Peptides against a protein of PDB entry 4Z5W. Designs and how they scored, part 12

Target 1, 305 residues: chain A of PDB entry 4Z5W
Amino acid sequence: IPDVFLELNKLWYFSAQSNLFNGEMPRSLSNSRSISLLSLRNNTLSGQIYLNCSAMTNLTSLDLASNSFSGSIPSNLPNCLRLKTINFAKIKFIAQIPESFKNFQSLTSLSFSNSSIQNISSALEILQHCQNLKTLVLTLNFQKEELPSVPSLQFKNLKVLIIASCQLRGTVPQWLSNSPSLQLLDLSWNQLSGTIPPWLGSLNSLFYLDLSNNTFIGEIPHSLTSLQSLVSKENAVEEPSPDFPFFKKKNTNAGGLQYNQPSSFPPMIDLSYNSLNGSIWPEFGDLRQLHVLNLKNNNLSGNIP

## One batch from the design tools (peptide; made by RFdiffusion4, then SolubleMPNN)

Design b1_p9_1_s3 (from b1_p9_1, 6 letters changed)
Fold by OpenDDE base, seed 1:
Structure b1_p9_1_s3 (fold): chain B 305 residues (1-305), chain A 9 residues (1-9)
Amino acid sequence: as target 1 above (305 residues)
Amino acid sequence: MPSFLTTVE
């Protein structure tokens, strides 16, 4: 990318995604006062990620996903006082989340999907301080770590939590009950064990639940038949979606189905590929907004209602 | 196999 952004003093939006750009980000780009949205997704950019947050006073969205960047996660990003959305998916950091992210009050949406992030306990302990954090995606990180169950963890404003395909151990963490605004939960493709907790049915905004491909045991909580978002047509207010798309994948190597907004997901309960037993509750018939009920490959018995 | 969500292709 040429170092010409000093001349582009009115440039508000720069999208150069899905090109063949290589080398480092130009210094003039890292110092742009005008840019609000920067997307360089799906290129071959390299070097250290550096942004001059004191210069980049208009930066609101940053998508650097699927690049060959190296080194540390930029610890100065919390100084970008308007920065709301960050997509760092598929950047091989091999790092922990910086402690400075405790101060990241502008942050609303964060993805580190497949970014070789380590220490899930530290990551969640840091990110709980981001009071405006609504979307958190940590898929394909923390390999074989334990999902912390520390009840003091608090994500009050969390709407979307995705921590899939991490081989995480542990149970469904009680601290998620402190997220009453949670709309989408994906903990699929882990090694989570124990029972599915009944308090999940108290998450009145939860319209998408994926607990598939874990080691859950026991009965399906009857409280899941009372998920209010799946009973009533309360139009889930189109909450401001993150500026990055989601992909529903069946395999790491397969193309995903793209969803531009979390609201575009069909209302779903996926409990498939577990060791759940007991019956299917007839009261799943009360979930009039439910589009997908996937109970495949469990130990369920009795009649299909 | 079941699906999972990510933000990258």
Scores: peptide ipSAE 0.604, ipTM 0.959, DockQ to the pose 0.914
Fold by OpenDDE base, seed 5:
Structure b1_p9_1_s3 (fold): chain B 305 residues (1-305), chain A 9 residues (1-9)
Amino acid sequence: as target 1 above (305 residues)
Amino acid sequence: MPSFLTTVE
């Protein structure tokens, strides 16, 4: 990428995604006062991620996903006072979340999907201080760690939580009950155990639940038949989605189905590939907004209602 | 196989 962004003093949006750009980010780009949205996703950019937050006063969205960047997560990003959305997916950091992210008040949407992030306990302890955090994607990190169950963890404004394919141990964490605005939960492809907690059915905004491919046991909580978002058409408040798409993948090597908005996901309960027993509750018939009920590959018995 | 969500292909 040429070092010409000093002359481009009116450049508000720069999208150069899905090209063949290599080398480092140009110094003039890292100092751009005009850029609000920066996407360099799916290139071969390398070196350390450096942004001059004192210069980049208009930066609101940053997508650097699927690049060859190395080194530490930039600890100065909280100084980018307008930065809301960060996609750092598929950047191999081999790092913990910086302690400075406790002060990241502008942050609304964060993805580190497949970024070799370590220490889930520290990550959640830090990120709970991000009062405006609504979307958190941590898929393909924290390999074989334990999902912390500390009841003091509070994500009050969280709407989208995705921590899939981490081989995480533990149970469905009780601190999620402190997230009453949760709309989408994906904890699939872990080693989570125990029973599915009944309080999960009290999350009135939860329209997408994926607990598939875990080690859950016991009955399906009857409270899931009373998920309010699936009983009635509540006006899904079209909140501003993150400036990055989601991908529904069957494996790490296949292409994903792209979804531009969380609201574009079909309303779903996926409990497949567990060790759940008992019957299918007839009251699943009350979930008039449910599009996908996936209970396959369990130990369920009785009649299909 | 079940699916999971990410933000990259």
Scores: peptide ipSAE 0.602, ipTM 0.958, DockQ to the pose 0.916
Fold by OpenDDE base, seed 4:
Structure b1_p9_1_s3 (fold): chain B 305 residues (1-305), chain A 9 residues (1-9)
Amino acid sequence: as target 1 above (305 residues)
Amino acid sequence: MPSFLTTVE
């Protein structure tokens, strides 16, 4: 990418995604005063990620995903006072979340999916201070770590949480009950155990629940039949619209189905590939907005209602 | 196998 962004003093949106760009991000780009949205996703860009946040005063969205960037996560990003959306997916950091992210009050949507992030406990302890954080994607990190269950963790404004395919141990964490605005939860492809907690049915905005491919036992909580978002249409909760798409993948190597917004997901309960027992509650018939009920590959018995 | 969500292809 040429170092010409000083001349482009009116450039508001720069998307160079899905090209063959290599080398470092141009210094003039890292100092752009005009750019609000920057996407360099799916290239071969390299070097250290550096942004001059004192210069980049208009930066609101940053997508650097699927590049060959190296080194540390930029600890100065909280100084980008308008930066809301960050996609750092598929950048091999081999790092923890910087402590400076406690101060990241502009942050609304963050993805580190498949970014070799380590220490989920520290990551969640830091990111809980991001009061405006609505979307958090941490898929394909924290390999074989334990999902912290510390009840003091609080994500007040969290609407989308995706921590899939981490081989995480532990249970469904009680601190999620402190996120009453949660709309989408994906904890699939982990080693989570215990029972599915009944309080999940109290998350009145939860329309998409994926707990598939874990080690959950016991009965399906009857409270899931009373998920208000799946019973009635009336709660048009403001949806987080991150400036990055989601991909529904069957495996790490397959192409994903793209979803541009969380609202594009069909209302779903996926509890498949667990060790759940007992019956299918007939009251699942009350979930008039439910599009997908996936209970396959469990130990369920009795009649199908 | 079930699916999971991510933000990259």
Scores: peptide ipSAE 0.585, ipTM 0.955, DockQ to the pose 0.914
Fold by OpenDDE base, seed 3:
Structure b1_p9_1_s3 (fold): chain B 305 residues (1-305), chain A 9 residues (1-9)
Amino acid sequence: as target 1 above (305 residues)
Amino acid sequence: MPSFLTTVE
């Protein structure tokens, strides 16, 4: 990318996605005072990510996903006082979340999907201090780590939590009960065990639950038949979506179905590919807004209601 | 196999 952004003093949005750009980000771009939205997703950009947050006073959204950047996660990003959305998916950092992210109060949406992030305990302990964090995506990281169950963890404003395909051990953590605004939970493709906790049915905004491909045992909690967002339409809170899309993938090598916002997902309960037993509750018939109920490949018995 | 969510293709 040419180093010409100093002359582009009115540039508000720069999108150069899905090209063949190589080399480093130009220094004039990392010092742009005008830019609000920067997307360089799906290129071959390299070097260390550096942004001059003192210059980039208008930066609100950053998408650098699917690039060949190296080095550390930029610890100075919390100094970008208007930066809300970050997509760093498919950047191979091999790092922990910087401790400085405790101060990242502008942050609303963060993705590190498939970015070789390590230490999930430290990551969640840091990110809980981001009081405006609504969307957190950590898919394909933390390989075979234990999902922390520390009851003191608190994500009060969390709407979307995706920690899929990490081979995480442990149980569904009780600290998620401290997120009463949670709308979407994906913990699929892990090694989570124990029973599905009944308090999940108290998450009145939860319209999308994916616990598929884990090692859950016991009965389906009857409280899931009372999920208020799936009983009535009234709770469709149109919240501002992150500036990055979501992709629903069957495996790492397949193309994904693109969803531009969390509200575009069909209301779903997926408990498939576990070791759940007992009956299907007939009260699942009360979930009039439910589009997908997936209970396949379990040990369920009795009649189909 | 079931699906999972990401933010990149």
Scores: peptide ipSAE 0.597, ipTM 0.959, DockQ to the pose 0.903

Design b1_p9_1_s4 (from b1_p9_1, 5 letters changed)
Fold by OpenDDE base, seed 4:
Structure b1_p9_1_s4 (fold): chain B 305 residues (1-305), chain A 9 residues (1-9)
Amino acid sequence: as target 1 above (305 residues)
Amino acid sequence: MSSFLTTVE
């Protein structure tokens, strides 16, 4: 990418995604005063990620996903006072979330999917201070760590939480009950155990629940039949609209189905590939907005209602 | 197998 962004003093949106750009990010780009949206996703860019937040005062969205960047996660990003959306997916950091992210009050949407992030406990302890954080994607990190269950963790504005395919141990964490605006939860493809907690049915905005491919036992909580967002349409909660797409993948190597926003997901309960027992509750028939109920590959018995 | 969500292909 040429170092010409000083001349482009009116450039508001720069998207160079899905090209063959290599080398480092140009210094003039890292100092752009005009750019609001920057996407360099799916290139071969290298070097350390550096943004001059004192210069980049208009930066609102940053997508650097699927690049060959190296080094540390930029600890100065909280100084980008308008930066809302960050996609750092598929950048091999081999790092923890910087402590400076406690101060990241502009942050609304963050993805580190498949970025070799370590220490989920520290990551969640830091990111809970991001009061405006609505979307958090941490898929394909934290290999074989334990999902912290510390009840003091609080994500007040969390609407989308995706921590899939981490081989995480532990249980469904009670601190999620402190996120009453949660709309989408994906904890699939982990090693989570115990029972599915009944309080999940109290998350009135939860329309997409994926707990598939875990080691959950016991009965399906009857409270899931009373998920208000799946009973009635009336509570259209404002959806988080991150400036990055989601991909629904069947495995790590397959192409994903792209979804541009959380509203594009069908209302779903996926509890498949667990060790759940008991019956399918007839009251699942009350979930008039439910599009997908996936209970396959469990130990369920009785009649299908 | 079930699916999972990510922000990359």
Scores: peptide ipSAE 0.599, ipTM 0.953, DockQ to the pose 0.934
Fold by OpenDDE base, seed 3:
Structure b1_p9_1_s4 (fold): chain B 305 residues (1-305), chain A 9 residues (1-9)
Amino acid sequence: as target 1 above (305 residues)
Amino acid sequence: MSSFLTTVE
């Protein structure tokens, strides 16, 4: 990318996605005072990510996903006082979340999907201080770590939590009950064990639940038949979506189905590929807004209601 | 198998 952004003093949006750009980010771009939305997703950009947050006073959205950047996660990003959305998916950092992210009060949406992030305990302990954090995506990180169950963890404003395909150990953590605004939970493709906790049915905004491909045992909690967002249509709060799309993947090598907003997902309960037993509750028939109920590949018995 | 969600293709 040429170093010409000093002349582009009115540039508000720059999208150069899905090209063959190589080399480093131009210094004039990293110092742009005008730019609000920057997307360089799906290129071959390299070097260290550096942004001059004192210059980039208008920066609100940053998508650098699917690039060949190296080095540390830029610890100065919390100094970008208007920065809300960050997509760093598929950047191989091999790092922990910086301690400075405790101060990241502008942050609303963060993705590190498939970014070789380490230490999930430290990551969640840091990110809980981001009071405006609504969307958190940590898929394909933390390989075989334990999902922390520390009851003090609190994500009060969390709407979307995706921590899929990490081979995480542990149980569904009780600290998620401190997120009453949670709309979408994906903990699929892990090694989570124990029973599915009944308090999940108290998450009145939860319309998408994926616990598939785990090692859950016991009965399906009857409280899932009372998920208020799936009983009645009235609670679909259209909140501002993150400036990055989501992809629904069947495996790591397949193309994904693109979804631009979390609200574009069909209302779903996926408990497939576990070791759940007992009956299918007939009260699943009360979930009039449910589009997908996936219970396949379990140890369920009795009649189909 | 079931699907999972990510923010990159």
Scores: peptide ipSAE 0.603, ipTM 0.954, DockQ to the pose 0.925
Fold by OpenDDE base, seed 2:
Structure b1_p9_1_s4 (fold): chain B 305 residues (1-305), chain A 9 residues (1-9)
Amino acid sequence: as target 1 above (305 residues)
Amino acid sequence: MSSFLTTVE
């Protein structure tokens, strides 16, 4: 990418996604005063990620996903006082989330999907301080770590939580009950154990639940048949979606189905590939907005209602 | 197999 962004003093949006750009990010781009949205996703850019937050006063969205960047996560990003959305997916950091992210009050959407992030406990302890955090994607990190169950963890404004394919151990954490606005939960493809907690059915905005491919045991909590978002058409106020798409993948090597907004996901309960027992509750028939009920590959018995 | 969500292809 040429180092000409100083002359582009009116550039508000720069999208150079899905190209063959290599080398480092231009210094003039890292110092752009005008840029609000920067997307360099799916290139071959390299070097250390550096952004001059004192210069980049208009930066609101940053997508650097699927690049060959190296080194540490930029600890100065919280100084970008308007920065809301960060996509750092598929950047091999081999790092922990910086402690400075406790101060990241502008942050609304964060993805580190497949970024070799380590220490989930520290990550969640840090990110709970981001009072405006609505979307958190941590898929394909924290390999074989334990999902912390510390009840003091609090994500008050969390709408979307995705921590899939981490081989995480532990149980469904009670601290998620402190996120009453949660709309989408994906904890699939882990080694989570225990029972599915009944309090999940109290998450009235939860329309997408994926607990598939874990080691859950016991009965399906009857409270899942009373998920309010699946009983009634709430007017889903189109909340501002992240400036990055989501992908539904069947495996790590397959292409994903793209979803531009969380609201575009079909309402779903996926509990497949567990060790759940007991019956299918007839009251799943009350979930008039449910598009997908996936209970396959469990130990369920009785009649299909 | 079940699916999972990510933000990258």
Scores: peptide ipSAE 0.616, ipTM 0.956, DockQ to the pose 0.919
Fold by OpenDDE base, seed 5:
Structure b1_p9_1_s4 (fold): chain B 305 residues (1-305), chain A 9 residues (1-9)
Amino acid sequence: as target 1 above (305 residues)
Amino acid sequence: MSSFLTTVE
């Protein structure tokens, strides 16, 4: 990428995604006062990520996903006072989330999907201080760590939580009951155990639940038949989605189905590939908004209602 | 197989 961004003093949006750009980010780009949205996703950019937050006063969205960047996560990003959305997916950091992210008040959407992030306990302890955090994607990190169950963790404004394919141990964490605005939960492809907690059915905004491919036991909580978002068409408040797409993947190597908005996901309960027993509750018939009920590959018995 | 969500292809 040429070092010409000083001359582009009116450049508001720069998208150069899905090209063959290599080398480092130009110094003039890292100092751009005009750029609000920057996407360099799916290139071969390398080196460390350097952003001059004192210069980049208009930066609101940053997508650097699927690049060859290395080194630490930039600890100065919280100084980018307008930065809301960060996609750092598929950047091999091999790092913990910086302690400075406790002060990241502008942050609304964060993805580190497949970024070799370590220490889930530290990550959640830091990110709970981000009062405006609504979307958190941590898929393909924290390999074989334990999902913290500390009841003091509070994500009050969280709407989308995805921590899939981490081989995480533990149980469904009780601190999620402190997230009453949660709309989408994906904890699939882990080693989570115990029972599915009944309080999960009290999350009135939860329209997408994926607990598939875990080691859950016991009965399906009857409270899941009373998920309010699936009983009635509540006006899904079209909240501003993150400036990055989601991908529904069947495996790590396959192409994903792209979804531009969390609201574009079909309303779903996926409990497949567990060790759940008992019957299918007839009251699943009350979930008039449910599009996908996936209970396959469990130990369920009785009649299908 | 079940699916999972991510933000990259």
Scores: peptide ipSAE 0.615, ipTM 0.956, DockQ to the pose 0.922

Design b1_p9_2_s1 (from b1_p9_2, 6 letters changed)
Fold by OpenDDE base, seed 1:
Structure b1_p9_2_s1 (fold): chain B 305 residues (1-305), chain A 9 residues (1-9)
Amino acid sequence: as target 1 above (305 residues)
Amino acid sequence: MEPFYITTE
């Protein structure tokens, strides 16, 4: 990318995604006073990610996903006082979340999907201080770690939580019951165990639940038949609108289905590929907004209602 | 058919 952004003093939106750009980010771009939205996703950009937050006073959205950047996660990003959305998916950091992210009050949407992030306990302990955080995507990180169950963890404003395909051990964490605005939960493709907790059915905004491909046991909690967002249309789900797309994938090598917004996901309960037993509750018939109920590959018995 | 998971990549 040419180093010409000093002359572009009115540039508000720059999207150069899905090209063949290589080398480092231009210094003039990292110092742009005018830019609000920057997307360079799906290129071959390299070097250290550096942004001059004191210069980039209008920066609100940053998508650098699927690039060949190296080194540490930029610890100065919390100094970008208007920065709301960050997509760092598929950047091989091999790092922990910086402690400075405790101060990241402008942050509303964060993705580190498949970014070789380590220490989930530290990551969640840091990110709970981001009071405006609504969307958190941590898929394909923390390989074989334990999902912390520390009751003191608080994500009060969280609407979208995706921590899939991490091979995480542990149980569905009780601290997640402190997220009453949760709309989408994906904990699929882990090694989570125990029972599915009944308090999940108290999440009145939860329209998408994926717990598939874990080691859950016991009965399906009856409280899932009373998920208010799936019973009635009256709860207009205030949707998070992150400036980055989502992809539903079967594996790391497959092309995914693209979803531009969390609303684009069909209302779903997926509990497939577990060790759940007991019956399918007839009261799943009350979930008039439910599009997908997936209970396959369990130990369920009795009648299909 | 294996279940899906969500990414941003």
Scores: peptide ipSAE 0.613, ipTM 0.938, DockQ to the pose 0.808
Fold by OpenDDE base, seed 3:
Formats: C-alpha cells, structure tokens, sequence
Structure b1_p9_2_s1 (fold): chain B 305 residues (1-305), chain A 9 residues (1-9)
C-alpha cells in the first residue's frame, strides 16, 4: 500500500479487503486524521500493528483480520476515543488481552476469533469494564482452559457472545444471567458439563442458542419453550450491528456463508451432541419463530410431540 | 471440523 494518505485529507472510508497487499501498513495511514472506517481484512500485511490514536481522532472501525501481523496487541487502542469496532480475527498474537482495555469505553464490537489469545479469566475480567461492549467473538482461543463461573462478572449490554471451539471446561456461567439483552449465544465445541440452566429461558431477546458438541447432562429446561423472541415476532429495532461480517466455515480454507449482521442468523436452538435425557417438551410447538431445532445425538426418549 | 463462526473469510 503506498504512503500517500497525508494528501487524502478527506478520506473517510478505506475498504481494501480481499486483495494481495503485502508489507507494512503505511505510516501516513496510521496517522490519518480523516479516516473513520479502515478495512484491510484478508491480505498479507506484516509488521507490528501501530496506530497513532492522538492523530486518528475520527477512527470508529478497524478491520485488520486475516493478515500476517506480528508482535503484541496494541495497548494504546483505548486512546482512540471513537473506536467502536475491532476485528483482529486470524492474527496470531500469542498473547493476553492488555490491561489497558479496562478503559476502552468506546468499544462496542470485538473479535479475536482464531488469534491465539490466552487466559480467558483475565480476558473476561478486563472486558467486563467495557460498558458499551455488545459483540464479543473469541472462537478458537483459550485452548483447554476453564470458563470462569465467577458471579461478579458483568456484561450488562452484551448481545452477541461467541466462544466456540476452545475445548473449554466448566459449566454455563451464572454471570451470563446479568446480560438481559443477549440475542446470540454460541458455546459449541467445548468440554462444558453440568445441566443447562433454566435461567437461559429468561433471556427474552435470545433467538440463537448453540450449546452443541459439549458434555451437558439432565433434561432440557422447560423454560426454553418460553423464549419470548421465538414465541412472538418482536419488532426488534435492528440496533447497529458490528462493522464486520460473520462467516460460517466448514474448514479454515473453504469459502463460508456470509452473514452481514447477527439478525441474519436463523432463529435456532442447537443442543445436539450432548448427553441430555428426558422427553421433548410439547410446548416447543409454541416457538413459532424457530427455524432450527437440533436435538440429535442425545439420550432423549418418549414420544415426539 | 464442524461449521464454526469467524469474522473473516
């Protein structure tokens, strides 16, 4: 990428995803006063991520995912006072979340999916201080760690939580009951155990639940048949989605289905590949908005209602 | 590997 961004003093949006750009990010780009939205996703950029937050006063969205950046997570990003969205998916940091992220009050959407992030306890303890955090994607990190169940953890404004494919141990954490605006929960492909908690059915905005490929036991909570978002078509005012899309991928190298916003996900309950027992509740028939009910590979019995 | 969600291609 050429070092010409000093001359581009009116440039507000720079989108250069899915190209063949290599080398470092230009110094003039890291000092741009005009840029609000920056996407360099899916390139071969290298070097350390550095942004001059004192110069980049208009920066609201940063997408650097799928690049060959090296070094630490930039600890100065909280100084970018308007920065809302960060996508660092597939950047191999081999690091913990910086302590400075406790002060990241502008942050609304964060993805570190497949970024070699370590210490989930520290990550959640830091990120709970981000009072405006709505979307958190941590898929393919924290390998074989324990998901903290500490009741003091609080994500008051959380709408989307994806912590899939981490081989995490523990139970569905009680601190998620403090997130009444939760719309999408994916904890699939872990080693989570215990029972599915009944308080999940009290999350009135929850339309997508994936607990598949875990070690859950006991009955399906009857409270899941009363999920308000799946009973009635709420006129969910589409709150501002993250500036990054979601990709449903079967493997790391294949093309995936693109979902531009969380509302584009099919309304779903996936409890497949567990050790759940008991019957299918007839009251699942009340979930008129449900598109996918996946209960395969469990120990369920009785009649199909 | 079953389908997973990621925020990149």
Amino acid sequence: as target 1 above (305 residues)
Amino acid sequence: MEPFYITTE
Scores: peptide ipSAE 0.548, ipTM 0.922, DockQ to the pose 0.411; fails the geometry check
Fold by OpenDDE base, seed 5:
Structure b1_p9_2_s1 (fold): chain B 305 residues (1-305), chain A 9 residues (1-9)
Amino acid sequence: as target 1 above (305 residues)
Amino acid sequence: MEPFYITTE
């Protein structure tokens, strides 16, 4: 990428995604005063990620996903006072989330999907201080760690939580009950155990629940038949989505189905591939907005209602 | 079964 962004003093949006750009980010780009939206996703960019936050005063969205960047997560990003959305998916950091992210009050949407992030306890302890955080994607990190259940963790404004394919141990954490705005929860493809907690049915905005491919036991909590977002249409508020798309992928090398917003996911309860027992509650018939009920590969018995 | 997950990559 040429080092000409100083001359482009009116450039508001720069998208150069899905090209063959290599080398480092141009210094003039890292110092751009005009750029609000920057996407360089799916290139071969390398070196350390550096942004001059004192210069980049208009930066609101940053997508650097699927690049060959190295080194640490930029600890100065909280100094980018307008930066709301960060996609750092598929950047091999091999790092913990910087302590400075406790001060990241502008942050609304964060993805580190498949970025070799370590220490989920530290990550959640830091990110809980991001009071405006609504979307958190941590898929393919924290391999074989324990999902912390510390009741003091609070994500009050969290709407989308995706921590899939981490081989995480532990239980469904009680601190999620403090996230009343949660709309999408994906904890699939982990090693989570225990029972599915009844308080999940109190999450009135929860329209997408994926707990599939875990080791959950016991009955399906009857409270899931009363998920208000799946009973009535009235709660389908189009909420501000992150500036980055979601992809549902079978593997890291496959093209995924693209979802431009969380509301594009079908209303779903997926409890498949667990060790759940008991009956299917007939009151699942009250979930008039439910598109997908996946209960396959459990120990369920009785009649199908 | 092959893992199926939501990502942003």
Scores: peptide ipSAE 0.628, ipTM 0.952, DockQ to the pose 0.573
Fold by OpenDDE base, seed 2:
Structure b1_p9_2_s1 (fold): chain B 305 residues (1-305), chain A 9 residues (1-9)
Amino acid sequence: as target 1 above (305 residues)
Amino acid sequence: MEPFYITTE
């Protein structure tokens, strides 16, 4: 990428994703006063990620995912006072979330999917201070760690939580009951155990629940048949989606189906590949908005209603 | 491996 962004003093949106750009980010780009949205996703860029937040006063969205960047997570990003969306998926940091992210009040959407992030306890302890955080994607990190169930953790504005494919131990964390705006929960492909908690059915905005490929036991909580978002077509207010798309991938190297918004996810309950027992509740018939009910590979019995 | 969600290609 040429070092010409000093001359581009009116450049507001720079979208250069899915190209073959290599080398480092040009210094003039890291100092751009005009850029609000920066996407360099899916390139071969390298070096250290550096942004001059004192210069980049208009930066609202940063997508650097799927690049060959090295070194540390930039601890100065909270100084980018307008920065809302960060996508650092598939950048191999081998790091913890910086402590400075406690001060990241502008942050609304964060992805570190497959970024070799470590210490989920520290990550969640830090990120709970981000009062505006709505979307958190941490898939393919924290390998074999324990998902903290500390009741003091609070994500009051959380709408999308994806912590899949981490081999996480523990239970469905009680602190999620304090996230009444939760719309999408994916904890699939972990080693989570215990029972599925009944309070999940109190999350009235929850339209997508994936707890598949865990070690859950006991009955399906009857309260899941009362998920209001799945009973009625409430006009899901088109909430501002994160500036990054979601990709449904079969593997890390395959192409994925692109979902531009969380609202584009099919309304789903996936409890497959667990050790759940008891019956399928006939009241699942009340979930008129449900597109996918996946209960396969459990110990369920009785009649199909 | 079942499909997972990630925010990149």
Scores: peptide ipSAE 0.549, ipTM 0.925, DockQ to the pose 0.441; fails the geometry check

